# Peptides against a protein of PDB entry 2AZE: the designs that were tried, part 41

Target 1, 148 residues: chain A of PDB entry 2AZE
Amino acid sequence: AQECQNLEVERQRRLERIKQKQSQLQELILQQIAFKNLVQRNRHAEQQASRPPPPNSVIHLPFIIVNTSKKTVIDCSISNDKFEYLFNFDNTFEIHDDIEVLKRMGMACGLESGSCSAEDLKMARSLVPKALEPYVTEMAQGTVGGVF
Target 2, 101 residues: chain B of PDB entry 2AZE
Amino acid sequence: GRLEGLTQDLRQLQESEQQLDHLMNICTTQLRLLSEDTDSQRLAYVTCQDLRSIADPAEQMVMVIKAPPETQLQAVDSSENFQISLKSKQGPIDVFLCPEE

## One batch from the design tools (peptide; aimed at target 2 Q72)

Design b1_p21_1_s2 (made by RFdiffusion4, then SolubleMPNN; from b1_p21_1, 6 letters changed)
Fold by OpenDDE base, seed 4:
Structure b1_p21_1_s2 (fold): chain B 148 residues (1-148), chain C 101 residues (1-101), chain A 21 residues (1-21)
Amino acid sequence: as target 1 above (148 residues)
Amino acid sequence: as target 2 above (101 residues)
Amino acid sequence: SSFSIHGSFSVEKVKISTSVL
């Protein structure tokens, strides 16, 4: 019937919207975990060293990184006020945001790829509010997508 | 029947989406709190050793770019053109290289 | 890497820091 067809269209629309929100939530969770884990790591390290790192030895968030082969020739043009940069490379490059850097550092506990040890999962759960813990568990198992 | 089944499905999906929205609100709130916490921001940094673990300086050069919010970034990575353009409207852009380079 | 830095529309270069990190 026409009514059933309309509801099926609506069903599909809602399913797609939910899928999109699930993806967004997963990314937000990873960001939260990675950030909190980084802060925790650094706090602990500074406490053990009894001092903060030298001012010019660290890069604070936010940032991006660009990497390329050491053989790549880079020409950089910079405006006097440093408001504008132009980089020309003679070969391919990669750009990564700070979140991706944190993930590669293991700050997201391998949750981003579903490659969590038991200890990784424990850490990840400890860095989110209780309400998010079940979702973190599902992410670790790669089983996100069920009905809430 | 079919109609009743679809109606029930839509109700369940609505409830699921509401739960999802709730979780997202919790998460975004946490992120805002982190951004507003001075101590957290002070401790939100990476080291040279961290970057070495991401891209080996023996094979890759690593450039770090710190730009103000809303900085425009354009990148072209093709066989005929390899370029990155940055334009800030809120302040200077800082670029750093790893010491190994 | 071979890295060349120069100022745009000026004879003066803008420095890039290599001391951090």
Scores: peptide ipSAE 0.026, ipTM 0.870, DockQ to the pose 0.032
OpenDDE base, seeds 1, 2, 3, 5: peptide ipSAE 0.026, 0.024, 0.023, 0.025; ipTM 0.876, 0.874, 0.874, 0.876; seeds 1, 5 fail the geometry check

Design b1_p21_1_s3 (made by RFdiffusion4, then SolubleMPNN; from b1_p21_1, 7 letters changed)
Fold by OpenDDE base, seed 1:
Structure b1_p21_1_s3 (fold): chain B 148 residues (1-148), chain C 101 residues (1-101), chain A 21 residues (1-21)
Amino acid sequence: as target 1 above (148 residues)
Amino acid sequence: as target 2 above (101 residues)
Amino acid sequence: SSFSIHGSFKTEKVKISTKKL
């Protein structure tokens, strides 16, 4: 009947929405783990050093990274008030946000790429609320994607 | 029948989505708490060594950009043009270069 | 400098030309 057809359409719509939310949740979890891990690392380092790093010796979030070959020539134009920048490159460049930087630093424990050791997984689990631990486990196992 | 099956499927999907929403709410709450915690934000930093670990300074030039919220970024990366434009409305933009070791 | 120079982060002599708009 037409009713069944309508429900089938709705079913597909909901499946797609769930898939999108799964992706969003995974990213949120990775962000949480990365941030907490970074903070934990730095806290430990400062405790060991018995002092914080010198001011302006570090870059606080948020930020973005631009990288390019050292052979790339960059022409930079800057307004007097530094409100406007224009960079012209003679070759390709890459832009990364701070989250991507943290991932590449290993702050997400390799969970983002499914490269979690037992120790990595233990760390990841310790950095999320208990309610999120099962999902972290599923992420590490690559079993996320089903309906639950 | 088919109707009952589809109806049950939708109920199960509803439960699944509700669970996802719940987990997302927990996660966003945690992130918000982190963003509001001054000590956490004080410790939310990277070093030049960290940046070197993600892009070898011997091969790559690494530029760090700190801009006020809502800064407009436009990038073109094509065979003909390679350009980044930054326009801030709330303050100056700071740019740092990660030095080679 | 057109770039912020603090701590380990600085402007080096790289292939960057900086000029005012």
Scores: peptide ipSAE 0.027, ipTM 0.873, DockQ to the pose 0.037
OpenDDE base, seeds 2, 3, 4, 5: peptide ipSAE 0.026, 0.026, 0.023, 0.024; ipTM 0.872, 0.874, 0.870, 0.869

Design b1_p21_1_s4 (made by RFdiffusion4, then SolubleMPNN; from b1_p21_1, 7 letters changed)
Fold by OpenDDE base, seed 2:
Structure b1_p21_1_s4 (fold): chain B 148 residues (1-148), chain C 101 residues (1-101), chain A 21 residues (1-21)
Amino acid sequence: as target 1 above (148 residues)
Amino acid sequence: as target 2 above (101 residues)
Amino acid sequence: SSFSIHGSFKVEKVKISTKKL
């Protein structure tokens, strides 16, 4: 009886760990798709323009963005060596990492919300190794969570 | 029996976790390859147009912050305090504004 | 300036005050 109880606890622990890994894997897949899609987009754009963008006209990853109303007053304090920044706002702000920016740009093909078209799904599948394609399909269908 | 059932469940869960680990390793490898590819890194950028597509500079000020690895970020967003603190360990932090057209 | 100005990324007319720490 006690042995069974111990195994039940272990079972639940493993289920939770698997759930966490599933979440991590989904995020990794989205990152991979977003990055590869971004690179592909930019490569094609540069080929069509027959030139790279001006050197100082783009922002390379990694980065974060901070947005707030243009009416917000921002006080920015910077250390002499620029190693330390302090921003004080008089109103609310938002912070987004580069991956979230890429998702909002559509670079993850809508897979992040399960709102990808058939064409989007095809693109997403094409940007991952074969072994990951079934999982991409599950993400698109919202059926992730099954035990293998 | 109960013990047999639980034992079987644990074996199945172990196999499932191993499959997940395998898939995660594949993903990690792909991301590593991307990070190590010079051409990919050169092409890993966004434009002002991209940023405008997700936040209208006419209504929102959009700052882009580039910070070295291991930079500490703390943010407070409450009625009492609206603050972002950045502390870098490996180099200077750069801040850019996405302009309004 | 507290902001780096490069190409299309530049400082616009916003209510920002800057100072040294």
Scores: peptide ipSAE 0.029, ipTM 0.873, DockQ to the pose 0.038
OpenDDE base, seeds 1, 3, 4, 5: peptide ipSAE 0.025, 0.023, 0.025, 0.025; ipTM 0.871, 0.871, 0.870, 0.872; seeds 3, 4 fail the geometry check

Design b1_p21_2 (made by RFdiffusion4)
Pose (drawn by RFdiffusion4):
Structure b1_p21_2 (pose): chain A 148 residues (1-148), chain B 101 residues (1-101), chain P 21 residues (1-21)
Amino acid sequence: as target 1 above (148 residues)
Amino acid sequence: as target 2 above (101 residues)
Amino acid sequence: GPLPFSSYTSGEDPSFLVTLS
């Protein structure tokens, strides 16, 4: 019974590591797809009607987005060297990652929620190495859990 | 008995984790190659029209923050106001708005 | 991404301190 208790806690500890790692694997696959998809969208757009986009009309990764109502008062304070910043808001605001932005743009082909058309899935499968294809299929069905 | 049962479980979980680590290894290698790729980095950008479909600078205000790696972001719910604090241990941070308003 | 999460909404989510990637 004593030894069994030790094996059970070890088992639960491993089950927790696998559960964390599955979520990490999924997130990494979505990033790999989203990044590659964004790059190819821009590579193609730069062909159509030559001359690369003006530098001010473009934002390179990595970045963060903050949005609030156009009326919301914001108070900005900056350190000399611009290493530190402080923003005060008199209303609700939202913070978004670039990956989240790319997902909402559909760069991850709806794979973030299994919302893939056949073309979306085909696109997602082609942007990931063959060894990751089964796991992409698992993500597309939502049958990722059960903890294997 | 149960001891064998738990030992067999630990074996399944050991093999499953080795497989997961392998796939993660392949996955992070793909991301590393993308980060080391100059042409991909040059093309890894979003337009103002992109940031629109997720929040357009017509009704809402959009702020872009670009801080070097390792920098800290603290968000605060005060008794009366909201705040965002950014502290970069190395390198300056950049902040700007979107053109359409 | 630079954030360890996808999104945050002030007033709905709790206060936090994070290190960016």

Design b1_p21_2_s1 (made by RFdiffusion4, then SolubleMPNN; from b1_p21_2, 6 letters changed)
Fold by OpenDDE base, seed 4:
Structure b1_p21_2_s1 (fold): chain B 148 residues (1-148), chain C 101 residues (1-101), chain A 21 residues (1-21)
Amino acid sequence: as target 1 above (148 residues)
Amino acid sequence: as target 2 above (101 residues)
Amino acid sequence: GPLPFSKWVSGVDPSFTVTLK
């Protein structure tokens, strides 16, 4: 009985670990798709324009975004060496990392929210190695969670 | 019996985890390749138009922060305090605004 | 073409606090 109990505990431990890794893998896949899609988009755009974008007209990864109402008053203090910044707002603000920005841009093809069209899914699959394609499909179908 | 069943389950879970680890390794390798590819990094950018799709400049101001790795970010968003603090240890921090703002 | 981004603070001594509205 005790042996069975020990194994049951171990079983649960492994299940939880697998669940955690599944979440990590999904996020990594989304990042990969988003990055590759962004690069592909920009490459195509530059090819069409026959030139790169003007300097200072783009922001390269990595970055974070802070947004707030245009009516929000912001006090900004900067150290002389620019190593320290302090922003004080008189109202609420939002912070988004670059990955979240890419997702909201649609660079992850809606895979993150389970809203992939057939075209979106096709794009997503094309941006990952062959071995990851089945997992992308499962993500789109919402069937991730089973034992491999 | 029950013991045999549990033992078999553990073996199956081990195989599943190994497969998962393999997929993760593939994925992390791809991300590393992207980070090491000069052309990819050159093309890894967003535009002001992209940012408008995230937060409309008509209603929201958009601030972009470029900071060195391991920069500390502290944010407080409460009724008492609305504050963001940035502390870099590896270089200067740059902050940009969309030109429309 | 796309408009250039502007740096948050330009031409201001970093030792001073800047208020933006």
Scores: peptide ipSAE 0.026, ipTM 0.877, DockQ to the pose 0.033
OpenDDE base, seeds 1, 2, 3, 5: peptide ipSAE 0.021, 0.025, 0.018, 0.029; ipTM 0.869, 0.873, 0.864, 0.874; seed 5 fails the geometry check

Design b1_p21_2_s2 (made by RFdiffusion4, then SolubleMPNN; from b1_p21_2, 7 letters changed)
Fold by OpenDDE base, seed 1:
Structure b1_p21_2_s2 (fold): chain B 148 residues (1-148), chain C 101 residues (1-101), chain A 21 residues (1-21)
Amino acid sequence: as target 1 above (148 residues)
Amino acid sequence: as target 2 above (101 residues)
Amino acid sequence: GPLPFSRYVSGVNPSFTITLK
């Protein structure tokens, strides 16, 4: 019947929407873990040093990273007011946002790649509200969306 | 029948989506709280040592870009053109180089 | 710490080249 066909279309629509939300939630969780872990690390480090780092020795979020071979020649032009930059490279480069940098630093505890040890998972769980812990566990196990 | 089955499936999917929405709201709230906490933001930083662990300046040049919100970034990485263009609308762009130790 | 690129700029519309050995 036409009604069943309509419901099937709606079912597929909802499944796709849920899939997108699952991806978004996972990313949000990773961001939360990464941020909190970074803050915790730095707080501990400053406590051990009994002082904050020199202001010009650190890079605060947000930022992006561009890296390329040391052999790459970079030509840069900058507007007078520094509102515009143009970089020309003679070879390939990479761009990473701050979240990706944090992930590669291990701030997300390897959860992003399913590389969580028991200790990593414990840390990850400790950095999210209790309501999110089951989902963190599912992410670590690779069982997210198993009910769908 | 088919209709009853589909109706039940849709109800289950609705419940699942509501659960996801709830979890997302919790997570978004936590991120907002972090962004609004001055001490947390003060501690939200990386060092050159951190960046060296990602891309060692012994072999890679590491450039850090800090730009105001709404800054446009255009990147081309092809065999014929390698280019990054930055255009800010709200203020100057700061660029830093991580030195090799 | 990070070195500001301002150290490498000069002029009204500065242009510079970075070549690391």
Scores: peptide ipSAE 0.079, ipTM 0.885, DockQ to the pose 0.033
OpenDDE base, seeds 2, 3, 4, 5: peptide ipSAE 0.028, 0.069, 0.027, 0.025; ipTM 0.874, 0.885, 0.872, 0.870

Design b1_p21_2_s3 (made by RFdiffusion4, then SolubleMPNN; from b1_p21_2, 6 letters changed)
Fold by OpenDDE base, seed 4:
Structure b1_p21_2_s3 (fold): chain B 148 residues (1-148), chain C 101 residues (1-101), chain A 21 residues (1-21)
Amino acid sequence: as target 1 above (148 residues)
Amino acid sequence: as target 2 above (101 residues)
Amino acid sequence: GPLPFSKYVSGVDPSFTITLK
């Protein structure tokens, strides 16, 4: 009947919306873990050194990185006020945001790729509120995507 | 029947979505707290050593770009053009290079 | 540590070329 067809359409719409929210939640969780883990690492390092690093020796978030072959020729133009930059490369380049950098550093404990050791999983769980721990576990197992 | 089953499914999906919304709110709140915590922001940094682990300057040149919020970034990476354009609205853009060890 | 990009800027010209070896 028409009513059943309408409900089927609604069902599919809701399923898709849930899937989208699941993806968003996973990314948020990874960001939280990565940030907290980075802060924790640096705090511990500074405590061991009994001092913070020199101000110009570190890069604070947020940032992006651009990498290319060291053989790549880069032409750069900068406005007087430094509000505008133009880079021209003679070869390919890569751009990574700070979150991706943190992931590659292992700050997300390998959770982003499902490559999470028992120790990594323990760390990841410790960096989120209790309510998020079950979801972290599902992410590690690659079983996320089901409906609650 | 079919109608009853679908109705039940929709109720269950609604509950599931509400749970997701709740979890997302928790997570978003945590991120906001981190952004507002002065000590956390002070400690939110990477080193050149960290960056080398991502792209070794022995093989790759690494530039770090720090730009104010709402900065426009345009990138073209094709056989025809290799270009990055940055335009800030709220202040100067800073660029750094990570040297080889 | 990270080097300021200004190190590679010569003169008053805001345009420059970087070639690393």
Scores: peptide ipSAE 0.187, ipTM 0.890, DockQ to the pose 0.033
OpenDDE base, seeds 1, 2, 3, 5: peptide ipSAE 0.025, 0.025, 0.022, 0.025; ipTM 0.873, 0.874, 0.862, 0.874; seed 1 fails the geometry check

Design b1_p21_2_s4 (made by RFdiffusion4, then SolubleMPNN; from b1_p21_2 with T9V E12V L17T V18I S21K)
Fold by OpenDDE base, seed 1:
Structure b1_p21_2_s4 (fold): chain B 148 residues (1-148), chain C 101 residues (1-101), chain A 21 residues (1-21)
Amino acid sequence: as target 1 above (148 residues)
Amino acid sequence: as target 2 above (101 residues)
Amino acid sequence: GPLPFSSYVSGVDPSFTITLK
């Protein structure tokens, strides 16, 4: 029946939208965990050192990084006002945003890659509101989306 | 029948989506709170040591780019062209290098 | 800490080449 067909199309549309939102939510959770974990780490470190690091010794978010082989030759052009940069490389490079850097630092507790120990999971749970804890658990177990 | 089943499924999916929306709102709220907290932002930093753990400057050159919001970044990474272009409209772009040691 | 990229630029020429060894 045409009615059933229409609803089936709608069902598929909603399922896809839900899937997208699940992905977005997971990323948001990872970002939250990473940020809070970073802040907590640095706070603890500064407390241990009894002082903050020198201002020019750290890089505050937001940022991006570009890395390439140390052997790569880079030609750079900069406008006088530093509003424009042009980099030309003679070989491949990588670009990473700050969130990716935090993930690779382990700030997301390995939750992003399914490498979450019991201790990591405990940390991750502690860095989100209570309402999000079940979802964090599901992420760690790989069971997100089972209800759909 | 089939129609009834599909109708019920759609209702359940709608409820599930609303639950997701709620969770997402919680997340975005938390992130906003972090962005508004001065102390958190002060502590939201990485060190060169951190960056070395991502890409060791002994083998990799690591550039850090801090650009104003809405800065345009164009990157080409192909066998024929390797290029990054940055264009800011809101202020100067700062670029830093992490030393090897 | 991180070093300003500009420290690797000499003169007023906006174009430069960096090669690290």
Scores: peptide ipSAE 0.072, ipTM 0.880, DockQ to the pose 0.033
OpenDDE base, seeds 2, 3, 4, 5: peptide ipSAE 0.022, 0.026, 0.062, 0.023; ipTM 0.863, 0.868, 0.872, 0.858; seed 4 fails the geometry check

Design b1_p21_3 (made by RFdiffusion4)
Pose (drawn by RFdiffusion4):
Structure b1_p21_3 (pose): chain A 148 residues (1-148), chain B 101 residues (1-101), chain P 21 residues (1-21)
Amino acid sequence: as target 1 above (148 residues)
Amino acid sequence: as target 2 above (101 residues)
Amino acid sequence: SSSHLYEINTTYGITTLIPLP
């Protein structure tokens, strides 16, 4: 019984590591797909009607987005060297990642929620190495859990 | 008995984790190759029209923050106001708005 | 009052917010 208790806590500890690693694997696959999709969208857009986009009309990764109502008062304070910043808001604001932005743009082909059309899924499968294809299929069905 | 049952479970979980680590390894390698790729980095950008479909600078205000790696972001819910604090241990941070308003 | 502290990770060219204790 004593030894069984030790094996059970070790089992639960491993089950927790696997559960964390599955979520990490899924996120990384989505990033790999989203980043590759964004790059190919821009590579193609730069062909159509030559001259690369003007530098001010473009934002390179990595970045963060903050949005609030156009009315919301914001108070900005900056350190000399611009290493430190402080923003005060008199209303609700939202903070978003670039990966979250890319997902909302559909760059991950709806795979973040299994919302893939046949073409979306085909696109997602082609942007990932063959060894990751089964796991992409698992993500597309939502049958990722059960903890294997 | 149960001891063998738990031992068999530990073996299944050991093999499963080895497989997961392998896939993660392949996955992070793909991401490393993308970060080492100059042409991909040059093309890894979003337009102002992109940031629109997720929050357009017509009704809402959009702020872009670009801080070097390892910088800290603290968000605060005061008794009366909201705040965002950014502290970069190395390198300056950049902040700007979107053109359409 | 309450707060949330994050570390910004960009190892792979994408921003990841890591919660800090």

Design b1_p21_3_s1 (made by RFdiffusion4, then SolubleMPNN; from b1_p21_3, 8 letters changed)
Fold by OpenDDE base, seed 4:
Structure b1_p21_3_s1 (fold): chain B 148 residues (1-148), chain C 101 residues (1-101), chain A 21 residues (1-21)
Amino acid sequence: as target 1 above (148 residues)
Amino acid sequence: as target 2 above (101 residues)
Amino acid sequence: SSSKLYKIDTSFGLSKLIPLP
């Protein structure tokens, strides 16, 4: 009885750990897909334009963005060494990391929300190693939560 | 019995976790390869148009933060206070408006 | 209305805001 109870506790612990790793893996896969898709897009665009974009016209990863109304007044204080910044806004703002930006751009093919079309899924699969393709399929179907 | 069943479950869960670890290793390896590929890094960029395209229409000023790893970001967004604090331990932080603005 | 604290994780050339306790 006590032994079984101990094993049940361990079972639950392992289940939770697996759940966490599943989430981490999904995020890593999305990052890979989004990154490769972005690179692919830009490569194609540069080929079509027959030149790269002007250096100061693009933002290279990694980055964080803050967006707010153009009418928002922003006060900025910067330390001498630029190690510290303080921004004060008179209205609300949003913050996004580049991963979120890429997802919203569709670079993850809608896989992040399980809203992949057949073509989106095909693209997503093509951007990962063979070993990860089954997992991508499961993500698209929303069936990743299972035990292997 | 109950004990045997639980023991079997634990073995199966261990196998499942090992499979996950393997897949994660594959994925991280690929990501590292991408990070080391010069051409990929050169092409790893977005435009200001991209950034504005995902922003709320009412929030169209886009500020870009290039911060060293492990930089702390505090965001206060309340009715009485709206602020962002950045603190880096590894180097200077670069902040600028989207070049197209 | 909220107050949030993050650290910026920079892995594999991407950034991620990770919540801090």
Scores: peptide ipSAE 0.611, ipTM 0.925, DockQ to the pose 0.762
OpenDDE base, seeds 1, 2, 3, 5: peptide ipSAE 0.602, 0.607, 0.602, 0.609; ipTM 0.925, 0.924, 0.925, 0.924

Design b1_p21_3_s2 (made by RFdiffusion4, then SolubleMPNN; from b1_p21_3, 9 letters changed)
Fold by OpenDDE base, seed 5:
Structure b1_p21_3_s2 (fold): chain B 148 residues (1-148), chain C 101 residues (1-101), chain A 21 residues (1-21)
Amino acid sequence: as target 1 above (148 residues)
Amino acid sequence: as target 2 above (101 residues)
Amino acid sequence: SSSKLYKIDTSFGLAKLVPLP
């Protein structure tokens, strides 16, 4: 009786842990796909142009972006060593990490929403090791966790 | 009985978690390899056009923050206060604007 | 409308915002 109750608690704990790891794995896969797809895009673009882009025209990973209306007034305070920044806005703003930026650019092939075209799914599969392809397929179908 | 059933369930969940851990290890290994590949890092960039493409269609200012690992970011977005605070312990923070196109 | 605190995780070459308590 008590032993069964203890095992049931442990069962639920393990199920929740697996769920958390599934979420982490999905995010890692999306990061890998997005990163590799970005590199591939830029490689082809540079080959086609026969030169790299101007140095001041690109932003290398990692980065964070903040966007707001051009009408927004921003006050900025910076420490002497540039270790601390303080920005005050008179209106709302948005913050995005580079992972979100890449997703919105389509670099994750729409896999993040579980709605990929056949071509996007093919691309996504080609950007991961063979062992991860079945999981990518499950993500696209929205059936992640069926085997766990 | 019930005890045997629960015991079997736990064993199956353990096997499932081991499979999951294996997949995660493969994925993290690939990401580490990418971080160590100089060609990949050279090509790991976006353009200001890319950044503007994901912002609202209205005229937007896009600010880029390049900060050291573990930098803290505090964001306050309310009717009373709109603020971003950055604090680094591992080095200087670089902030710049994407030029208007 | 709220106050949010993050740390920047760059473990794999990307800058992930990780929520802090």
Scores: peptide ipSAE 0.600, ipTM 0.923, DockQ to the pose 0.768
OpenDDE base, seeds 1, 2, 3, 4: peptide ipSAE 0.588, 0.598, 0.581, 0.599; ipTM 0.922, 0.922, 0.922, 0.923

Design b1_p21_3_s3 (made by RFdiffusion4, then SolubleMPNN; from b1_p21_3, 9 letters changed)
Fold by OpenDDE base, seed 2:
Structure b1_p21_3_s3 (fold): chain B 148 residues (1-148), chain C 101 residues (1-101), chain A 21 residues (1-21)
Amino acid sequence: as target 1 above (148 residues)
Amino acid sequence: as target 2 above (101 residues)
Amino acid sequence: SSSRLYKIDTSFGLSKLVPLP
């Protein structure tokens, strides 16, 4: 019947929306874990050193990085107000946001790739509110996508 | 019947979405708290060593971009053109290189 | 050839490259 067809369309729409929200939630969780883990790491490091690092030796979030070969020639044009930049390279480059950098640093405990050890998973769980722990577990197992 | 089954599925999906929304609210709340905590922001940094650890320092140069929110970044990476364009509407952009060891 | 357009989303103090149409 037409009514059943309409409901099936709606069902599929809702499933897709849920899938999108699941993806968003996973990314938010990874951001939270990575951020908290970074802060924790730095706090511990500063305590061990009994001093903060030199101000010019650190890069505060947020940031973007561009990496290219040391042999790459880069031409840069900057507007007077520094609102606009134009870089021309003679070779390929890579761009990474700080979230990706933190993931590659292991700040997300390998959760982003399902490469969590038991200790990594324990750390990840400790960095989120209790309500999010089951979801972290599912992410580690690669079983996200079920119905709550 | 089929209609009852679909209706039940929709109700279950509604409940699932509500649970997701709840979890997302919890997560975003935590992130907002972190963004508002001055001590956390003070400690929210990486070192040049960190950046070198994810790139080959012997082979690669690392450029850091500090840009205001909503800055537009255009990247062209082809055999004939390699370009990055940055356009900010909210303030100046800062670009610097990570020093080599 | 590849051309990519992004905006930098700094929500929650992090940077995310968000693709623009």
Scores: peptide ipSAE 0.606, ipTM 0.924, DockQ to the pose 0.815
OpenDDE base, seeds 1, 3, 4, 5: peptide ipSAE 0.598, 0.588, 0.603, 0.603; ipTM 0.925, 0.924, 0.924, 0.924

